# Ledger of designs, part 21: peptides against a protein of PDB entry 4HTP

Target 1, 231 residues: chain A of PDB entry 4HTP
Amino acid sequence: SQTVASHVPFADLCSTLERIQKSKGRAEKIRHFREFLDSWRKFHDALHKNHKDVTDSFYPAMRLILPQLERERMAYGIKETMLAKLYIELLNLPRDGKDALKLLNYRTPTGTHGDAGDFAMIAYFVLKPRCLQKGSLTIQQVNDLLDSIASNNSAKRKDLIKKSLLQLITQSSALEQKWLIRMIIKDLKLGVSQQTIFSVFHNDAAELHNVTTDLEKVCRQLHDPSVGLSD

## One batch from the design tools (peptide; made by RFdiffusion4, then SolubleMPNN)

Design b1_p10_2_s4 (from b1_p10_2, 7 letters changed)
Fold by OpenDDE base, seed 5:
Structure b1_p10_2_s4 (fold): chain B 231 residues (1-231), chain A 10 residues (1-10)
Amino acid sequence: as target 1 above (231 residues)
Amino acid sequence: MSESLDALLA
């Protein structure tokens, strides 16, 4: 069955997240999220015009926006140090070079950007001159690859984990990789609360999530903003 | 500068 996530470029989500992060005010952050959500819902309605009973929902995007609430996937088993080593290898960075050292020592501020402790930002600047300008992955493909990583981590298949990571990296822009890293580490640093995200999604979303702790159920049951939990 | 990712796949 067709899903919205199979059509939406991962780049579109990342650009939205970037706008949210760069926005200073809560209202502006909310606006950017709302615009993405509204576009998603509009596309959903068009895609499923002739299908009333679909399980498709905002869940594929929501689980990337709120990765700390993920309950379906097992742990990735990926840390910043692993990613640093992978990038050094993949990009053929000199081990004693400036960029390799930045990745490995990401907790120590070396520059004026104040990016200390934010591995994703450090990675972004290293990747920017070295990566594709535009990625090719959809949200569904990203989720599929993340599922693969989690499954292979559980199965202790390190080689297959690396394979999936390489696929993610080689098909993503520097900006997309910045956000992908944050999704894997489960810290997006958006500057907007979980409660705010839920409130924008649906008035009853926070309540339903508090009861069920099931993000997919929240997204599916409250897909229509005009239909409440009590309806 | 390090080779681009595209160059590594070629």
Scores: peptide ipSAE 0.007, ipTM 0.460, DockQ to the pose 0.027
Fold by OpenDDE base, seed 2:
Structure b1_p10_2_s4 (fold): chain B 231 residues (1-231), chain A 10 residues (1-10)
Amino acid sequence: as target 1 above (231 residues)
Amino acid sequence: MSESLDALLA
């Protein structure tokens, strides 16, 4: 389909999120998000130059940045323990080995990194020496796979859930998987508030979301930062 | 951003 999300690599979003997380100050975090958003909007304008009334918006990215506000897709039914078991199987890790135990006992400090309780970080270090350097998925493809997982969870098709997860994992770098895990668990740990994300996106975004609770509507109606709710 | 995005914007 002809959307911005179909052209933007998932790796680009993950790199932005990584920069935001590593930034110490609020201003620097905002700058990284703004740069990604501005690039997205510029690309949107170029992609849709000859098309009016498009429904394309920042929504495909926004729903991954603010996964706790997801209302379109249902629950994934995926927990850290499930992912741990999947990785052990997929990577053929010895069950009594160091890496398998780190994944299974992620809440207990076992390593030198001090990442106890953060499954995504533990997974990252296990995956880093075993995964490709750059993934091949676009933001649209990631969302399609996540939609499939949610749908199959609702339908109680565990085999198909595993299939979609396998596709995500095998086509993603360790860094991309770190962020994908956080998106699924719905905790990105960016160090910036939801209100800040909305304020950077559009001055009226928080208000519109409070009324509608519809993230897609917010992204679509307020895709132009110069056009307000009252205009 | 990716090279593909840069190419579209050029």
Scores: peptide ipSAE 0.019, ipTM 0.648, DockQ to the pose 0.523
Fold by OpenDDE base, seed 1:
Structure b1_p10_2_s4 (fold): chain B 231 residues (1-231), chain A 10 residues (1-10)
Amino acid sequence: as target 1 above (231 residues)
Amino acid sequence: MSESLDALLA
């Protein structure tokens, strides 16, 4: 079945997240998120114009924006060190070279940008001159690949995990990979709280999530901002 | 894509 996530480029989400991160102040951050959400809902209405009982919702995006609330996927089994080693291998970086050492020692301040401890930012700068400028993945495809990673981690299929990671990496810009890394590590550093995200999404979202801890249910039941829980 | 990435996909 047709889903909004199958049509929305992952790049669009990443661009939105980047705008949110760079924005100063809560109001501007909220504006960027709201614009993305409104666009999503508008597209949903158009896509499902003739279908009243769809299960499609904002969930595919929301689970990437609030990855710490993910309950459907099991653990990825991926840490910064693994990603560092993967990038070193994939990019054929000299092991004793500057970029390889930056990735491996991302916690140690080495540069002027103050990016110490933020692996995604370190990776971004290493990737920027080496990656394609525009990714090709949709939000659905990203979620499918992440599902594959989690499933294969549970199955202890390291080769298949690597394969899915390679697909993500090779089809993503440096900026998209920055955010993908943060999604995997579950730390987006947006500068807005979970509560704020929920509040913008729907007035009852935080309450429903607090009770159910089910992000998909929250997104589906509260898809329409004008329809509340008591409705 | 970098040449290195292309090589891995080939």
Scores: peptide ipSAE 0.007, ipTM 0.479, DockQ to the pose 0.028
Fold by OpenDDE base, seed 3:
Structure b1_p10_2_s4 (fold): chain B 231 residues (1-231), chain A 10 residues (1-10)
Amino acid sequence: as target 1 above (231 residues)
Amino acid sequence: MSESLDALLA
């Protein structure tokens, strides 16, 4: 069955997240998220016009926006050090070179940007001159690859984890990889709270999540902003 | 010479 996530480019989500992060005010951050969500709902309505009983929802995007609330897939087993080593290998960076050292020592500020401790930002600047300008992955494909990583981590299949990571990296822009890293590490640094995200999604979302801790259920049951829990 | 990710796909 076709899903909205199978049609939405991962780049569109990343662009939205980038706009949210760059926005200074809460109202502007909310506006960017709302615009993405509204577009998603409109596309859903068009895609499923003749099919009322679908399980498709905003969940594929929501689980990437709020990765700390992920409960369906197990741990990735991926840390910044692993990603650093992978990038050094893939980009054939000299081990004693400036860029390799930046990735490995990401906690120590070496540059003017003040990005100390933010591995994703450091990676972005290393990747920007070396990566594709535009990625090719959909949100569904990203989630499928992340599912593969989690499954293979549980099975201790390091080679298959690397394969999935390579696919993510080679099909993503530097900007998309910045956000992908933050999703894997589970820290998006959006400057907007979980409560705000839920409140924009649906008035009853925070309450339902507090009771169920099930993000998919929240997205599915509260897909329509005009239909409440008591309806 | 930093090999571009494009070169790895190719």
Scores: peptide ipSAE 0.007, ipTM 0.453, DockQ to the pose 0.029

Design b1_p10_3_s1 (from b1_p10_3, 5 letters changed)
Fold by OpenDDE base, seed 5:
Structure b1_p10_3_s1 (fold): chain B 231 residues (1-231), chain A 10 residues (1-10)
Amino acid sequence: as target 1 above (231 residues)
Amino acid sequence: SESLEKMLAE
């Protein structure tokens, strides 16, 4: 069956996250998230207008926005050092070159941007002049690839992990990869709390998550912002 | 394991 996530470009989520991150005020950050969520719900209603009892929800996006709350996927087994090595190989960067050293020594301040310790930002600037301008992946495809990575990590199949990572990287813009890295590392640095995200999603979301610890259940049961837990 | 370079060449 069709899902909203199968139609929404991953680029749209990344653009939203970028706007949230760049916004200085809490109100503006909330506005950008709300706009994305509202658009998602509208599309859901249109897509499923003839099917009232669907299991489709905001979950595919929510689990990428709140990756620390992921419970369905096993661990990726991916760290910054692994990603650095992969990028050096993929981009054919000289090992002793400036860009390779930036990736490997991302904790050391080397530039004027003050991005020390943020691997995703370091990677972004290395990738920006080298990657395609527009990615081609949907949110569903990104989740499928991340599922593959987690599954293959559990199975200790490093070759298949690299294959899935390669597909993610080669089909994503530099901006999309910045956010993908942060999703994998599970630190988005949005400047808004988990509670704020839940409160914007639904008034009862934080409470339901505190009880169930199940992000999918939260997204399914509270899909309609006008229908509460007690209804 | 297969390298990224090898995968790109295929």
Scores: peptide ipSAE 0.015, ipTM 0.529, DockQ to the pose 0.020
Fold by OpenDDE base, seed 3:
Structure b1_p10_3_s1 (fold): chain B 231 residues (1-231), chain A 10 residues (1-10)
Amino acid sequence: as target 1 above (231 residues)
Amino acid sequence: SESLEKMLAE
């Protein structure tokens, strides 16, 4: 079945997340998230105009925005060190070179950027001069690849994990990869709480999540902001 | 999203 996520570029989500992160005030952060959400809901209504009983929802985006609450997908088995080694190989970086050492020693400040301990930011600056300016993946495709990684991790198929990671990397901009890394590591550093994200999504979202611990149910049951749990 | 708005206008 056709989904909103199959049409929305992953770049659009990443741009929204970047705007949220760069915003200083809570109100401005909320505005950026609300704009993305409203656009998603409008597109959903247009896409499913003739189909009222659909299971499609904001879930594909929500599970990337709140990756620490993911329960459907098993562990990726990916750490910063693994990604560092992969980038060194993929980009053919000299192992004793400056950029390779930055990736491997990401916890140590090496430059003017206060990015120590944030692997995604270190990776971004290494990738920016070397990667495509525009990615080609949709949110659906990103989730499919992440599902593949988790499944293959459980099956201990390291070669297939690498294949899916390479597909993600080669089809993504540096900015998209920064956010993808943060999604995999499960730390987006948005500066806005989980409670705030839920409250903007729906007034009853936090309550329903506290009871069910199921992001998909939250997104599906509370898709319409005007329809509450008691309705 | 500018891309979503464009798709809705088409």
Scores: peptide ipSAE 0.026, ipTM 0.689, DockQ to the pose 0.852
Fold by OpenDDE base, seed 1:
Structure b1_p10_3_s1 (fold): chain B 231 residues (1-231), chain A 10 residues (1-10)
Amino acid sequence: as target 1 above (231 residues)
Amino acid sequence: SESLEKMLAE
């Protein structure tokens, strides 16, 4: 069966997240998220026009927006130091060079952008002049690769983890990789709360999640914003 | 998104 996530470019999600992050006010942040969500729901309705018994939902996107609530896939086993070393190798950065040192010592202020402690931002600036301008991955493909990483981490297959990471990296722009890193580390720094995200998604979303702790169930049962829990 | 809107228009 076809899913919305199989059609939506990961770049679209990342662009939305970037706009949310750059927005100063809560209202503007909410607007950007709402626009993405509304577009998703409209596409869902069009894609599934003649099929009402589908399990497809916003879940593939929601689990990337709220990665700290992920319960379906296991831990990635990936930290900033691992990513730093991977980038140094992949980009063939001189080990004693400024960019390699920035990645390895990401917690130390460099005096440039004030991004100390934010590995994703440091990685972004290293990647920006070295990566393709537009990625090619869909949201479904990103989730598939992340599933692979988690599964292989559980199986202690480091070679296959690296393979999936390389696929993510080589098919993503610098901006997309910034957000991928934040998704893996589970800190998006959007400036909006989980409660706000749920409230925009559905009025009953926070309540249902508090009871079930099942993000997929929340997205599926509350897919229609006009249909409540008691309906 | 712009991409989704374009796909809907097709």
Scores: peptide ipSAE 0.027, ipTM 0.689, DockQ to the pose 0.912
Fold by OpenDDE base, seed 4:
Formats: C-alpha cells, structure tokens, sequence
Structure b1_p10_3_s1 (fold): chain B 231 residues (1-231), chain A 10 residues (1-10)
C-alpha cells in the first residue's frame, strides 16, 4: 500500500527542520512544524480518500524528528568519527587537509562559525561545495536505508553499513546530509522540546507516549487531531 | 563546483 512517506521528499522535511532551527521564538518554531504536519495530514487524506482502514500515519516523519524515541530500529552503531572517516574517503579529502581535520576534530573550536561540537554543521560546510544541490530521496527511502543500517549493525556487517550510508550520502544535498547526521546521532538541536512537538501533533500525544513509549502507536491512534484517546 | 556524483563518477 502507498504511504505518504513514499511521496514526500526528504528535502521537504529537512527544509522544515532548518526553518525550525533558524527560528528564534517558540511560536515561530511551532508554526513551521504545524505547517509541515498539516500538509502531511492533508496529503494523507487525499492519498487515502477511498481507503478507510489504513495504517499509514505521521510515524515515518515523527521518528526522524524525534530520533531519540526510536524503538523499532536497533542502534546504528555510527559515531561522528566513523562519518568523518567516511566523508574523507568518499570526498577524497587530503588527510592532512583543512577539511579532513575539521571533520576529525569537530569538537575543537576552529573557524569563525562557532559550530564546535556540532559535527553535522561542520560536515555541512565541507559538503556544501561538493554535494548535489537537491537530493532525490523520499522519507520512506531514508527510513528504509536507516533500517538497513540498523539491521546490518546488528549483524556486524560493516561493509553493508557503509554501502547504505554511501547511498544516503550520494543521493542527498549538503543540507539533507546535515539533518541525516543529526538523525543518526539523535540530536537535532531544533530548540523545541519533545513535549512541544507532541503538543502540536495532538493534545493527547504526550500522555499516550508516556504510557506506551510507542511512537508509532501514538502516531496511528492520534492521527486525527480531533479524535482523542477517549473517543 | 563539482558535485559528489560527479566526483564519484570520476
């Protein structure tokens, strides 16, 4: 069956996240998230107009927005150092060059941007002049690749992990990769709390999540903002 | 600037 996630470009999510991150006020951050969510729900209704019993929900996006709440996938086994080495290799960066050193020493304050400690931002600036301007992945495809990474990590197949990572990287813009990295590392730095995200999604979302700790269940049961837990 | 895809094709 078709899902909303199979149609929504990953770039759209990343653009939304970027807008949220850049917004200074809570209200503005909420607005950007709400706009994305409303668009998602609208598309869902259109896509499933003739199908009343679908399991499709906001879950594919939500699990990327709140990656620390991921329970379906096992650990990726990926750290910043691994990504740094991968980028150095993939981009054929000189090992003693400025960009390679930036990636490897991302914790050290180097440069004027003040992005020390944020590997994703460091990577973004390295990637920006080297990557595609626009990616081609859907949210579904991103999740599929992340599933592959997690499964291969569990199976201790490092070569296959690398393969999936390369597929993600080669089909993503620098901006998309910035957010992919943050999703993998499970720190989006949005400046908005988990509770706020839940509150915008559904009034009962935080409560249901607190009880079930099941993000998919939260997204499915509370898909309709007008239908509460008691209904 | 050369894209990643171009670099990999090379």
Amino acid sequence: as target 1 above (231 residues)
Amino acid sequence: SESLEKMLAE
Scores: peptide ipSAE 0.006, ipTM 0.445, DockQ to the pose 0.027

Design b1_p10_3_s2 (from b1_p10_3, 4 letters changed)
Fold by OpenDDE base, seed 2:
Structure b1_p10_3_s2 (fold): chain B 231 residues (1-231), chain A 10 residues (1-10)
Amino acid sequence: as target 1 above (231 residues)
Amino acid sequence: SASLDAMLAA
């Protein structure tokens, strides 16, 4: 069966997240999220017009927007140092070069940007002149690759973890990789709270999540904003 | 999203 996530480019989510992050006020941040959500719901209704009993929901996107609430997949076992080493290898960066040192020593200010301590931003500037302008992955494909990473981490298959990471990296723009890194590290720095995200999604979302701690259940049961928990 | 809107129109 078809899912909305199998049709939505990962780039679209990343562009939305970028707009949210750059927005100064809460209202503007909410607007950008709402626009993405409304488009998703509209597409869902069109895609599933003749199928009322589908389990498809906003969950594939929500679990990337709120990665700290992930409970279905286990830990990735990936830290900034691992990613730094991988990028140095993949991009064939000189080990004693400026860009390699920026990635490895990302906590130390370089004086070029105020990005000290934010590995994803440092990686973005290294990747921007070296990566494709447009990625090719859908949200579903990103989640599939992340599932693979988590599974292989549990099984201690480092070679297969690297393989999946390479697929993510080689098929993503610099901007997409910036956000992918933040999803893996579980810190998006959007400037909007979890409560706000839930509130925009559905009035009962925060309550249902507090009881169930099941993000998929929240997205599925509260897919329709007009249907409440008591209905 | 421009991509989503385009897909809905098709």
Scores: peptide ipSAE 0.030, ipTM 0.725, DockQ to the pose 0.830
Fold by OpenDDE base, seed 5:
Structure b1_p10_3_s2 (fold): chain B 231 residues (1-231), chain A 10 residues (1-10)
Amino acid sequence: as target 1 above (231 residues)
Amino acid sequence: SASLDAMLAA
């Protein structure tokens, strides 16, 4: 079945997240999120104009924006150290070289960007001169790969985890990988609260999530901003 | 999103 997520480039989400992160004020952050959401809803209406009662919703994007609320996928079993080692291998970085050491010692201030402790930012600068300028993955494809990683982690299939990670990495720009890393680590550093995200999505979203703790239900039931929980 | 708008126009 057709979904909005199968059409939306992952790059679009990442660029939105980047704009949100770079915005200083709450209002500007909200604006960027709202613009993405409105575009999503508009596309949904167009895509499903001849189909009623579809289950498609903002959920595929929302679960990447609020990864700490993910309940469908099991744990990835991926930490920064694992990613560092993977990148060193994949990029064929000298193990004693500057870039390899930056990745491995991401918690130590380097004095250049003040990004100590933020592995994703460290990775971004290492990747920027080495990666594709434009990725090719949709939001659905990213979620499928993340599902695979979680499933294979549960099954203790490290080889298949690596395979899926490599697919993600090789089909993503440096910027996309920055945000992908943050999604996996479950820390986006957007500077906007969960409550604000829910409030922008729907007036009743926070309440419904507090009751159900089901992000998909929230996205489905409150897909239309004009239809309330009690309607 | 510019890309979404482009897809809608197609």
Scores: peptide ipSAE 0.030, ipTM 0.727, DockQ to the pose 0.757; fails the geometry check
Fold by OpenDDE base, seed 1:
Structure b1_p10_3_s2 (fold): chain B 231 residues (1-231), chain A 10 residues (1-10)
Amino acid sequence: as target 1 above (231 residues)
Amino acid sequence: SASLDAMLAA
């Protein structure tokens, strides 16, 4: 069945997340998230205009925005060190070079940016002059690849994990990879709380999640902001 | 959101 996520570029989500991160105040952060959500809902209504009782929802995006709440996928088994080594190989970085060392020693401050401990930011600056400017993946495709990684991690198929990671990397801009890394590591650093994200999505979202711990159910049952839990 | 808006306009 057709889904909104199959049409929305991953770049659009990443640009929204970037705006949220760069925003100083809570209100501005909320505004950027709300704008993305509203656009998503409008597209949903248009896409499913003649179809009732669809299961499509904001879940594909929500699970990337709140990756700590992911329950459908098992662990990726991916750490910063693995990604560092992968990037060094993929980008053919000299192992003793500045960029390779930045990735491997991401916890040690080496520059003026103050990005020590944030692997995604360090990776971004290494990738920016080396990667394509615009990615080609949809949110659906990103989720499919992440599903593959989790499944293959469970099956201990390292070769297939690498294959899916390479597909993600080669089809993503530096900015998209920055956010993808944060999604995999499960730390977006948005500066806005989970509660705030839920409250913007739906007034009853936090309550329903507290009871069910099921992010997909929250997104499906509370898809319409005008229909509450008591309804 | 820019691409979403464009998709809605089509």
Scores: peptide ipSAE 0.034, ipTM 0.737, DockQ to the pose 0.950; fails the geometry check
Fold by OpenDDE base, seed 4:
Structure b1_p10_3_s2 (fold): chain B 231 residues (1-231), chain A 10 residues (1-10)
Amino acid sequence: as target 1 above (231 residues)
Amino acid sequence: SASLDAMLAA
């Protein structure tokens, strides 16, 4: 479909999230998010120049940035232990090897990175020397695969869940997988609050979300930062 | 985003 998300590489979102996470101050974190958002809005305007009545919005990205607010998808049914086992299998890691044990015992790692309790970071370092350097997925494709996972979880089709996960993994860099894991687990650890994300997106975003709890509606209705909810 | 900017320029 002709959406902004169908054109934006997932890598671009992940790079932005990485910059936000690494930024030390609130202002710098906000700047990185704002730059991504502004670029998205500009691209939207260009893509939909002759079509003003579109439902396309920042929602495909926002639901990945604030995955804890996801209400459209059902639960993935995926936890860190499942991912650990999957990676051990996929990467053919020795069960008693250092990397397998790191993944399984992610809560108390013995490494020097200080990543205790952060499975995604531990996974990143295991994946970095083993995965492709550049992913090929768009934001839309990532969301489609996540939709598939949620649907198949509801249907108790573990085989199909694994299939979609493998597609995500094999088409993603280590950095992209780090963030994908955090999206699935629903904890991005950006160091910036939900309120700040909403405030940067639109002045009325937090209020509208508090009332509707509909993230897509928030993104669609408040797509233009210059047009308020009361206008 | 560099990629988005490039797409806008195209």
Scores: peptide ipSAE 0.031, ipTM 0.733, DockQ to the pose 0.839

